# Peptides against a protein of PDB entry 5HOI: the designs that were tried, part 75

Target 1, 351 residues: chain A of PDB entry 5HOI
Amino acid sequence: FRYMPFSPAGTPFGFTDRRYLTMNEVGYVSTVKNSEQYSITVSFFDVGRFREYHFEDLFGYDLCFLNEKGTLFGQSKTGQIQYRPHDSIHSNWTKIIPLQAGERITSVAATPVRVIVGTSLGYFRSFNQFGVPFAVEKTSPIVALTAQNYRVFSVHYSQFHGLSYSLSELGTSSKRYYKRECPLPMSLPNINSDMKKDANLDYYNFNPMGIKSLFFSSYGDPCIFGSDNTLLLLSKWRSPEESKWLPILDSNMEIWKMSGGKETTDIHVWPLALAYDTLNCILVKGKHIWPEFPLPLPSEMEIRMPVFVKSKLLEENKAILNKKNEIGADTEAEEGEEDKEIQIPVSMAAE

## One batch from the design tools (peptide; aimed at target 1 I255 E300)

Design b1_p26_2_s4 (made by RFdiffusion4, then SolubleMPNN; from b1_p26_2, 14 letters changed)
Fold by OpenDDE base, seed 5:
Structure b1_p26_2_s4 (fold): chain B 351 residues (1-351), chain A 26 residues (1-26)
Amino acid sequence: as target 1 above (351 residues)
Amino acid sequence: MDKVFEKASKPRKHEKAEELRKLIHE
């Protein structure tokens, strides 16, 4: 296993000179390779609130985290991090994270009040928004981070125990754990099934854990979106005994519904954020499971627990069609190739 | 006609968001 740099909703280069370093509800960060240099652009969805900006990257930043106040960059091998506020009132700062031999920064996160760095050796480093260090903690190897305000959701990987997660709060005086290295019930990419398409091999080489993104909901609940295209939400995390992961959206089921029950192999959900009852996402059309350039406009997908079985819906629709054919035997078959869209029950249709 | 649909969708989104919030937190 090789630890790779992870950023939320980051994309590989593939066969191109460009990729997204990260994207979320605020915007998207792209990098373009020009010979030995990189040009980074920070773009926003709310063009009235924020102005796009670019800069030359001489370091080859491979880690990124975007928030409403700034962008954190990191270089996984050198340990360099840079925070760039969106507002010119606050200065940029750069720091080198000390790395041991073979250690890599695997993930970074930033809020308006905290900067977090996680490593392949399980060093968890916390800073304020000005790069002043608070603490260094040794954990299991960190593979992904996200943060909201003072809260941090961390994903860990052990060769013996698989995936685990922690949920912590970084106060002024102390770190509080709500969850500490608990098992994460997320499926890892199935090398034999998911890699049968060469187009997916490049993605899983870039992101071996298949974590497309992780974020906090608008209500402050940890969310994760894996290779199975299921959105998991951690419910009741304040009550240690009641806390559970809820599968709140099967995006493959929702795509199947949106297509009128046709099997689509060319539409993919790319997760950005969970706002109230809607997954903000990019609908990707094409061979690659990740968005290319230019970035499509974000779409909203209503969250629904996967209580419906596709086979049952197909049987019910066949039974409805057979009943219509038994009743309609007396009316002349106008051979209109009406694409027999599966009537999805109104309770399943997005209103 | 279009302005009535946008205003009617907002309260239903809030009701569904509260139902979902209940389902997640109750």
Scores: peptide ipSAE 0.078, ipTM 0.622, DockQ to the pose 0.216
OpenDDE base, seeds 1, 2, 3, 4: peptide ipSAE 0.077, 0.073, 0.072, 0.072; ipTM 0.621, 0.622, 0.618, 0.614

Design b1_p26_3 (made by RFdiffusion4)
Pose (drawn by RFdiffusion4):
Structure b1_p26_3 (pose): chain A 322 residues (1-190, 198-318, 341-351), chain P 26 residues (1-26)
Amino acid sequence: FRYMPFSPAGTPFGFTDRRYLTMNEVGYVSTVKNSEQYSITVSFFDVGRFREYHFEDLFGYDLCFLNEKGTLFGQSKTGQIQYRPHDSIHSNWTKIIPLQAGERITSVAATPVRVIVGTSLGYFRSFNQFGVPFAVEKTSPIVALTAQNYRVFSVHYSQFHGLSYSLSELGTSSKRYYKRECPLPMSLPNDANLDYYNFNPMGIKSLFFSSYGDPCIFGSDNTLLLLSKWRSPEESKWLPILDSNMEIWKMSGGKETTDIHVWPLALAYDTLNCILVKGKHIWPEFPLPLPSEMEIRMPVFVKSKLLEENKEIQIPVSMAAE
Amino acid sequence: SELYNKYFNPDKSAERSSKLYDEINS
């Protein structure tokens, strides 16, 4: 099995010379093939706060993670990472991650206080926001990483357990695990979208902490999974809280569509900030549309019953209240 | 169900649903 470089909400090149590296509620990072180099553009949705800028990529970064304080880049092959703070007060710093034979950097994440690099051999290298290393750890092969403040949500893969996840906190003292390689019941992919599933074999469209600090993941099944009761290991449950396919179906008047797709950015309490993609492909294009907001709904709506009541989709009050 | 009710916000639900409907059907 070949591990692929992962970034939250990343898009493939397809038949173009440009794609999105990473995408969330803060903004979007795109890269354009420029003869022999790349042109990286860092954009923001709150235009008033941060200024959109661009720079020339002489290394070919294919890994990226965006937070409110800076942008982290990484190269899956050479192992070079660069953290670019949004403000000009703080300097950019660059490090090169040691990689063994065939070892690839599979995912990177950054917070205002932590930088995280994961490799295909299971190396967990953590730094502060300035590049000072804390500890090097060996875990299962990492395929996806996201972080918030001091906490890290990591997704692992092997030939035995399949997909597993770890939830840990990088405190000032030492590292503490809340959950260590527990089952991750995300649906795996089972065509026009072949380009995407070669770029992202797991189908993990994005994963992120919620605005209130709960781990979330959005697989190829277009269902938002939220980790409930992660503080008590014996009570941990993955809860499906939004069937985005059902919502597009309800808003489209019960019509099956093959051209409307959801691209996850982040979860804010009960609202999924996303990109509504119209077209044959399931990933967004250029230019990037304005973010949309989709309220989470428990998957308790049956299509056949909804069609009877309407004879937008009107929902019976008795069912809506439930 | 308790976790969903904890973060459900009725004050913004109708406005959100109207905007999402208009965006899908634009």

Design b1_p26_3_s1 (made by RFdiffusion4, then SolubleMPNN; from b1_p26_3, 15 letters changed)
Fold by OpenDDE base, seed 5:
Structure b1_p26_3_s1 (fold): chain B 351 residues (1-351), chain A 26 residues (1-26)
Amino acid sequence: as target 1 above (351 residues)
Amino acid sequence: SELYKSIYDPSRAEERRKRLKELINS
């Protein structure tokens, strides 16, 4: 296992000279490799509120976090971080994070009030929005971070314990834990089954944890979207005894319903954010599970509890076909009937 | 912007669902 730099909804280069460093509901950050340097572009979905900007990157930033006030960049190997406000009122700042031999920055997060840096050795470093340090804490190795206001959702990895998560609040005087290194019930990528396609191997090498993104919902609940394309939401996290992960969307099932029950192995959901009852996402059609250039327009998917209805619908359709054959209806089974749209019950198609 | 409204305007949710269905079936 190698600790890789993680950014929310970041994409690999693949066979191209360009990738997305991060994307969310605010916008998307892209980088293009030009010989020994990179050109970074920060783009926004609300072009009326924000102006796109670009700059030359001589450091090769491989970590990024975008919020409504600025963009945080990081270089995983050198420990360099840069915060760039979107407005020209506040100055950019740069800092070097001290790294031990073999230590890497694995994730960064930024809110309008906090900057967080996590490392492969489990150093959790907190700063204000101006880069003034608050604290350094030693945790289990950090593999992913997100933050909203004063709250931080961190994902940890141990070779002995697998994935865990923490939920904390970074007040002015102290850090409070709501959850501290609790088991995370997320499936890791299966190297043997899923890696039959070269594109999946390339993505695994970029992101071995298969965490496509993690964010806070509009209601402030931690969300994670793994390699199984299921959106998990942490419910009731304020009550330790009642807190649970809810599978609130099976995106493969929803794509299957929207296709009329066809196999849609070339359509992929790329998560951005959870707003109310809708997952904001990019729909990707093609060989790669990640968006290419230009970025497609965002789509919305309604959240639904996964019901394993696909198997039931297939059984019901098979039972209907068998009954038609028993009734001796000389419906010439034209060989092309394998492509007949599984009639999704109108109740499920209208939902 | 028109882009932001096209992405996040609730009044266009049905249009987005239609475009999504068209993309899936294309």
Scores: peptide ipSAE 0.069, ipTM 0.684, DockQ to the pose 0.217
OpenDDE base, seeds 1, 2, 3, 4: peptide ipSAE 0.063, 0.066, 0.015, 0.058; ipTM 0.683, 0.699, 0.487, 0.670; seeds 3, 4 fail the geometry check

Design b1_p26_3_s2 (made by RFdiffusion4, then SolubleMPNN; from b1_p26_3, 13 letters changed)
Fold by OpenDDE base, seed 5:
Structure b1_p26_3_s2 (fold): chain B 351 residues (1-351), chain A 26 residues (1-26)
Amino acid sequence: as target 1 above (351 residues)
Amino acid sequence: SDLYNSIFDPSRREERRKKLKELINS
C-alpha cells in the first residue's frame, strides 16, 4: 500500500495535462501542467459572490481544500502549505510542515477558523486560519480529512485494522472527540473485479482507498462517498451508543431508475456536497468515472434510503412480463421489441 | 437561504432534471 495525497473529489491527470485538485459546493480548483510549472485556477459556482482567480504554482501542489473564505494548498512531499483567502482583506500565508523521512502530508482541510494537516505517520496538526499552531497529536495514519467550522472528520488507515474514522471538535482550549478511531464500514476498491478497465486502474493508483469525497452535510453530519458509489451518513454521532452509518443513497440504483431500468455503466456520479435531502453532484458520461474538462453543469440527486434491491425489481418486472405473456397468448408477439423499457413504478420514478 | 449557489438554485431544479434526462437518454 502507498499513501497518496487525498483531496475531496480530486481527479487524476490520466493521459491529460490537467486535473481537478478539489471540488465541492463552493467551486472547483484545477491545475494545468506547463512544462515544469503548474497553473492553478480557483473557480466558483456562485459567480455573483466570488471571482475566479489563477496563479502560477512553482511547488506542484497536490493537495487542496476549498471553503467559502479561502483555499488551502499543500505539497505532500515537501510539507509546504499555502492558505489563500478569496478576499483581498486577509493576506496569503505559507508554512512548511516538518516531515520525517518518508512521511507525506496525505490530506489537508480548512474552515474559516481552522487549518488541519494530516500525515502518513498519523501526525494531526491544527492551526488557526492565520497559520498559528494549536497542537500536534499522534494518531493512526491519516488518509483523508474534511472540516466544517470547528469540527473535523478524519479517516485513518492501518494495515492491520483497515479503515477507521474520528470525529473531533477543535475548540479554543482543547480538542474534544465525539468518535475516536472507530471502525469505518466502507468497502475498499476490489482490485480484481473493478480493474478490468484500465481507467479504473489509473484511478486506483491515484486514490487507492476509493474515497471519491468526504464532507459534512448542511446539518453538520459526516458524509463519505466510496468506490461502491454509496453515500454514507454518520447519524446520531452526539450519542456514542446510538451512532450509526446510514446508506442514504445508492447512486448506481438511482441512475438505473432515472434511465427507466436501462444499463447505465457509462454514467457516473461524482459527489460534491449534501444539501438537506439532495446530493449535489457532477454526472459524468464516458469511460472515466471522474469529470473531465470543461466541468459539466452540477446535478442534484434526491436522497432515498435504498429499500429496494435492483434484483427484486428485475424479478418483479420478469414476473409481470410472464403474466402478460400468459394473458396475451392470442396477440402475435412481434419479436422486435426486446428493448422494452422496464416500467419503474411511478412511486419509484424520480418525480 | 444564502447557501444555495446560483447553479444549485431551486428555481433551476427542473432545468437540471431535464439536462440529466437528456444525458441519460443520449
Scores: peptide ipSAE 0.205, ipTM 0.793, DockQ to the pose 0.218
OpenDDE base, seeds 1, 2, 3, 4: peptide ipSAE 0.194, 0.183, 0.199, 0.019; ipTM 0.794, 0.791, 0.791, 0.541; seed 4 fails the geometry check

Design b1_p26_3_s3 (made by RFdiffusion4, then SolubleMPNN; from b1_p26_3, 15 letters changed)
Fold by OpenDDE base, seed 3:
Structure b1_p26_3_s3 (fold): chain B 351 residues (1-351), chain A 26 residues (1-26)
Amino acid sequence: as target 1 above (351 residues)
Amino acid sequence: SSLYNSIFDPSRAEERRKRLRELINA
């Protein structure tokens, strides 16, 4: 298995010289190849609060995490990390994370108070916002990290056990677990079905876990958006026995509903954040499932539990059509495989 | 200076929802 560097909503280069290292509700970080160097730009959605800035990257940062106070960069192979505050009050700092032979930094996260580094060998390293280390813990191999305030949501992978997750709080003196390496009920990308398109293979090679993003909601609940385009939310995580993953949005179903039941195979949701009851996202139209340049303006989708399956609606509509045809003899069934727009019942469009 | 509220400001929610509908139906 190949551990790849993960950043929330990061995009591959594809056939271009540029990609997004990360994006969320704060902004987006892009990198452009300039010969042997990279130019990094940190852009913001709130141009009133923040000023765009750029710098030359001599290290080839392939990991990034953006928050309201700064940007954390990492180089997966060398172990170099850099934190850049958005303001000029605090200085940038750089550190080298010691890596074993073959070890990679797989994910980084930063809050205004914590910096977290996860590795392919399961080293979990915690720092304060100034790069002062707290602890090193050995866990199962880390494939993704996000953090909010003092809380860390980590995703782990084992070839034997699949995906697991942890939810922890990094206090001043100790780490508390709310969840520790519990099974994560997320489907991995299906190589055989989904990889028929070259663009999907390119994305799989970039992100073999299919985790498009993970974040905390505005209420502080862990969220994950997988290759199935379903948003999962960890509910009741404060109560270990009551905690469960909720599928709070099927984005493919929602796009299908919003289109009036048309085929929308060229429309893709790229997740940014969950703000209250709305998924902040980029809607991508085209052959790539990720946003290209320039970045489209963000959209929002209301969260809806997947109560209806498209297949079941298709069967019900076919059954209704067949019953109508049994009553009305003479209309020549032109067997045209016309992609008949599935009329979504008004009741199902309003729910 | 027109205080262009953040793209994610609650006051711009209708704009974001309208954009989603327009892009899906285009």
Scores: peptide ipSAE 0.415, ipTM 0.871, DockQ to the pose 0.236
OpenDDE base, seeds 1, 2, 4, 5: peptide ipSAE 0.412, 0.414, 0.411, 0.414; ipTM 0.872, 0.868, 0.872, 0.870

Design b1_p26_3_s4 (made by RFdiffusion4, then SolubleMPNN; from b1_p26_3, 15 letters changed)
Fold by OpenDDE base, seed 1:
Structure b1_p26_3_s4 (fold): chain B 351 residues (1-351), chain A 26 residues (1-26)
Amino acid sequence: as target 1 above (351 residues)
Amino acid sequence: SSLYNSIFDPSRAEERRRKAAALINA
C-alpha cells in the first residue's frame, strides 16, 4: 500500500498537464505543470469578496487546503509547507516539516486559527495560523484531514483495522478528543468492480482510499464523501455514546431521480461542501469522475434527511431566544448555549 | 450582501438548476 497525498476534492492530472489541487465552497486551486515548474492559480466562487491570484511553484506542491483567509500548500516528499493569506496585508510563511526516512505528508488542513499536518507514520503536527508549533502527537497513519475553526476531523488507516476517524479540538493549551480512532463505516474502493474503466484506475492510483472529499458542514458536523458517492455525516459527536454516521445523501440515487429514472453512467457528483441542507457539488459529465478544465458551474443537491430539521430547530430556537430577549425576561443566556447540540425531538426524527 | 456575486447566491439557483437539468438530460 502507498500513502498518497490527499487534498479535499483534489483531482489527478490524468493525461493532462493540469489538475485541481483542492476545491471547496470558497473556491478551487489549480496547478499547471510547466517543464520542472508549476504555475498555481487560486480561484474563488465569490468574485466580489476575493481576487484570483497566481504564483510560480518551484517545489511541486501536491497538497493543498483552501479556507476563507488563505491557502495552505504542502509537498508530501520534502515536507515543505507554505501558507499564503489571500489578503496581501499578511505575510506568507514557509516551513519544513521534519520527515523520517520514507515518511510522507499525507494531508494538510488550515483554518483561520490552526494549521495541521498529518503524515504516513501518524505524526499529527499542529500550528497556529503563523506557523508557530503547538504539539506533535503520534497517531495511527493519517490519510486525510479537514478542519473548521479549532476542530479537526482526521481519517486514519491501519493494515489491521482498516479506516478509523478522530474528531479533536485544538485549544491553546491542549488537544481534546471527541472521538479517537473510532471505526469509520466507509467502504474502500472495490478494485475488481470499479476498475473496469481505465479512468477509475487512474483515480485509484491518485486516491486509493476513494475519499473524494472531507469537510465540516456549516453546522460543524464532520462529513465524508467516499467512492460509493454517499455523503456521510457524523451526528451527535458531542455525546460519544450517541454519535453515529448518517447516510444523508446517495448522490447516485439523486442523479437517477433528476434524470427521470434513466441509467446515467456518465454523470458524476464531485462534492465541495455541505451548506445547511444542500450539498454544493460539481456535476461532471464524461469519462472521468472528476471535473476537468474549465471547471463546470457548481450545482446543489438538497439533502432530505434530518439535517433540515436541525436547521429549522436552530432557527426556531433563535426565534425563541430573540422573543425572550424582547420580552425582557432576564433569562441568563448561559453563554454556553450556542455550542449545545440541538436535540432533534424523537417525533421530528421520524419524518 | 457579499453573497450576491457568489456562484452559490440564491439568485442564481434557477441558473444552476437549468444547467444541471441540461447536463443530465443531454
Scores: peptide ipSAE 0.400, ipTM 0.873, DockQ to the pose 0.162
OpenDDE base, seeds 2, 3, 4, 5: peptide ipSAE 0.398, 0.397, 0.394, 0.397; ipTM 0.873, 0.871, 0.865, 0.872

Design b1_p26_4 (made by RFdiffusion4)
Pose (drawn by RFdiffusion4):
Structure b1_p26_4 (pose): chain A 322 residues (1-190, 198-318, 341-351), chain P 26 residues (1-26)
Amino acid sequence: FRYMPFSPAGTPFGFTDRRYLTMNEVGYVSTVKNSEQYSITVSFFDVGRFREYHFEDLFGYDLCFLNEKGTLFGQSKTGQIQYRPHDSIHSNWTKIIPLQAGERITSVAATPVRVIVGTSLGYFRSFNQFGVPFAVEKTSPIVALTAQNYRVFSVHYSQFHGLSYSLSELGTSSKRYYKRECPLPMSLPNDANLDYYNFNPMGIKSLFFSSYGDPCIFGSDNTLLLLSKWRSPEESKWLPILDSNMEIWKMSGGKETTDIHVWPLALAYDTLNCILVKGKHIWPEFPLPLPSEMEIRMPVFVKSKLLEENKEIQIPVSMAAE
Amino acid sequence: AAEEEELEERREETREKILEMAKEAS
């Protein structure tokens, strides 16, 4: 099996010279093939706070993670990473991650206080926001990483367990695991979207902590999974809280559509900030549309029953209250 | 309360947008 470089809400090149590196509630990072180099553009949705800028990529960064304080870039092959703070007060710093034979950097993540690099051999290298290393750890092969403040949500893969996840906190003292390689019941992919699933074999469209600090993941099944009761290991449950396919179906008047797709950015309490993509492909294009907000709904709505009540989709009060 | 009203307006605009896109596809 070949591990692929992962970034939250990243898009493939397809038949173009440009794609999105990473995408969330803060903004979007795109890269354009420029003859022999790349042109990286860092954009923001709150235009008033941060200024959109661009720079020339002489290395070919294919890994990226965006937070409110800076942008982290990474190269899956050479192992070079660069952290660019949004404000000009703080300097950019660059490090090169040691990589063994065939070892690839599979995912990177950054917070205002931590920088995380994961490799295909299971190396977990953590730094502060300035590049000072804390500890190098060996874990299962990492395929996806996201972080919030001091906490890290990592997704692992092997030939035995399949997909597993670890939830840990990088405290000032030492590293503490909340959950260590527990089952991750995310649906795996089972065509016009072939380009995407080569770029992202797991179908993990994005994963992120919620605005209130709960781990979330959005697989190819277009269902938002939220980790409940992660503080008590014996009570941990993955809860499906939004069937985005059902919502597009309800808002489209019960019509099956093959051109409307959801691209996850982040979860804010009960609202999924996303990009509504219109077209044959399931990933967003250029220019990037304005973010949309989809309220989470428990998957308790049956299509056949909703069609009877309407004879937008009107929902029976008795069912809506449930 | 004003923040809840603005949230409901943004959610309504999303529902209207999805419905408009579905009508264009038809």

Design b1_p26_4_s1 (made by RFdiffusion4, then SolubleMPNN; from b1_p26_4, 12 letters changed)
Fold by OpenDDE base, seed 2:
Structure b1_p26_4_s1 (fold): chain B 351 residues (1-351), chain A 26 residues (1-26)
Amino acid sequence: as target 1 above (351 residues)
Amino acid sequence: MEEEEERKKKIEETRKKIAELAKEEE
């Protein structure tokens, strides 16, 4: 096993001079080899809200995380990280993460308020958006990271225990765990079955965990999309005893249904984000399971799970709050109520 | 209402796109 740099929905170079460093609902980051240099472009799906920008990369950034406020870059071997705000008002900053001999940065994540660096030795490093360090923690080896606001979803790998996950909140003074190195019920790529196609071997060498992406849903639920093309969502993560992974979408089954029952082997789903009850994704046609250039427009796939009830219950709760505010009841809405997990009634989970 | 209709349109566009991509294999 070799620790490889992971970025959400990142693609290999393959036989080309270009790849996607990362992509999500905000946009996509591409890099092009130019002799010994790289040209990086940060592109956005909402061209009205954001301006595309590019720069020359002399370091060979192989890690990336894109959010609505900026882009975090990392170099897995040197430990260099760079944060680039999308707005020119805020300055770029660069830092070197100290690495031990043979240590690699395996994943980076950034929110508008936090920067996170994970390593092959299990060093978890947290910073604010200006690169001021908060803490260094020793965990099991980190293979993937994502973050939303103050929350971090981390995937760990042990040769003895396989895949595990943590869900944590990075306060100003302390890290809270909701989940700490719990078993992750995701299948690893099967070398014997999947490696029959050279394209699958190239992808396995780029990403040996087969994690195509991980993200938080629009409701703040951790999501992971593995090599089996199944979207897993962590439900009830606020309740220690009730937390479970739900297979909310089999994308191969949905392609099969939408094709009219054809066994297609060259149509692939590339995950971007989960917005409400729709998987935002790139539909890929061809031998490679990842998108090539130019990037196709994003597509939406409906998830059939009762997550629909969460949107309706949130709208109903907002409508109740707005009516209470109109009635002049100064009920200080405790900021803590928006973060209650909406319990789906058992009756709606059976339809 | 408008957001839900737009969502339904995007889902139907995805279905059409998959059906088109699946015809290019024949």
Scores: peptide ipSAE 0.367, ipTM 0.858, DockQ to the pose 0.513
OpenDDE base, seeds 1, 3, 4, 5: peptide ipSAE 0.365, 0.366, 0.367, 0.364; ipTM 0.856, 0.855, 0.857, 0.854

Design b1_p26_4_s2 (made by RFdiffusion4, then SolubleMPNN; from b1_p26_4, 13 letters changed)
Fold by OpenDDE base, seed 4:
Structure b1_p26_4_s2 (fold): chain B 351 residues (1-351), chain A 26 residues (1-26)
Amino acid sequence: as target 1 above (351 residues)
Amino acid sequence: SSEEERRKKRIEETRKKIAELAAEEA
């Protein structure tokens, strides 16, 4: 086993000179080999909101994380990281992460307020958006990271224990764990069954964990999309004892249904994000399970949230609202915002 | 809502796209 650099929805080079470093709901980052150099392009799906930009990469960045404010780059072997704001107001910054012999940066994540670096030795390094360090923590080896606001979803790997996950909040003074190195019920790629196709071997060599992507939903729930093409959502993570992974979409089954029951082995879902009740994804046609160039337009798939999750998300939202109202009872809050009953569409009660 | 109608439309467009891709010979 070798620790490989992971970025959300990143693609291998394969036999080409180009790949996607990362992609999500904001956009996609591509890199092209130019002799000993790379040209990186940061592209956006909302072309009206952001302007595409490019730069020459002399370092060979193999890690990337894109958010609404900037792009974080990392070089897994050298420990170099770079943050590039999308705006011209904020300056780019570069930092070298100290690495031990054989240590690799395995994943990076960035929010508008935090930068996170995870390593093959389990060093978890946190920074603010300006690259000021907060802390270094030793964990189990980190294989993947994502972050939203102050929250971090980390995936860990142990040769003895397999995959685990943590969910943490990076405050100003302390890290809070909601979940700490709990078992992750995700299947690893099966080399013997899946490697019958050479294209799967190329992907396995690039990403031996088979984690196509991980992200937070629009509601702030950790999501992971593995090699089995099932979208898992971590429900009830605020209640550590009640926390559970929910299979909210079998994308192979959805492709099968939408194709009219055809056994298609050449249509693939490439996950980008979960917005409300829709998986934003790229539909890929071909031998490779990952998108090639040019990138197809994103597609939306409806998720099958188990009925029990909506009721509980509504209860959690009501409990958060009630706690805000209990704390707010000492301030004369103006009368007028009626409780817009989020009418649960009747269709979700019948499954 | 107009947003829910837009969402339903995008989901249906995805269904059509998958059906089209499944009709393309490999």
Scores: peptide ipSAE 0.412, ipTM 0.882, DockQ to the pose 0.522
OpenDDE base, seeds 1, 2, 3, 5: peptide ipSAE 0.409, 0.410, 0.411, 0.410; ipTM 0.883, 0.878, 0.880, 0.881

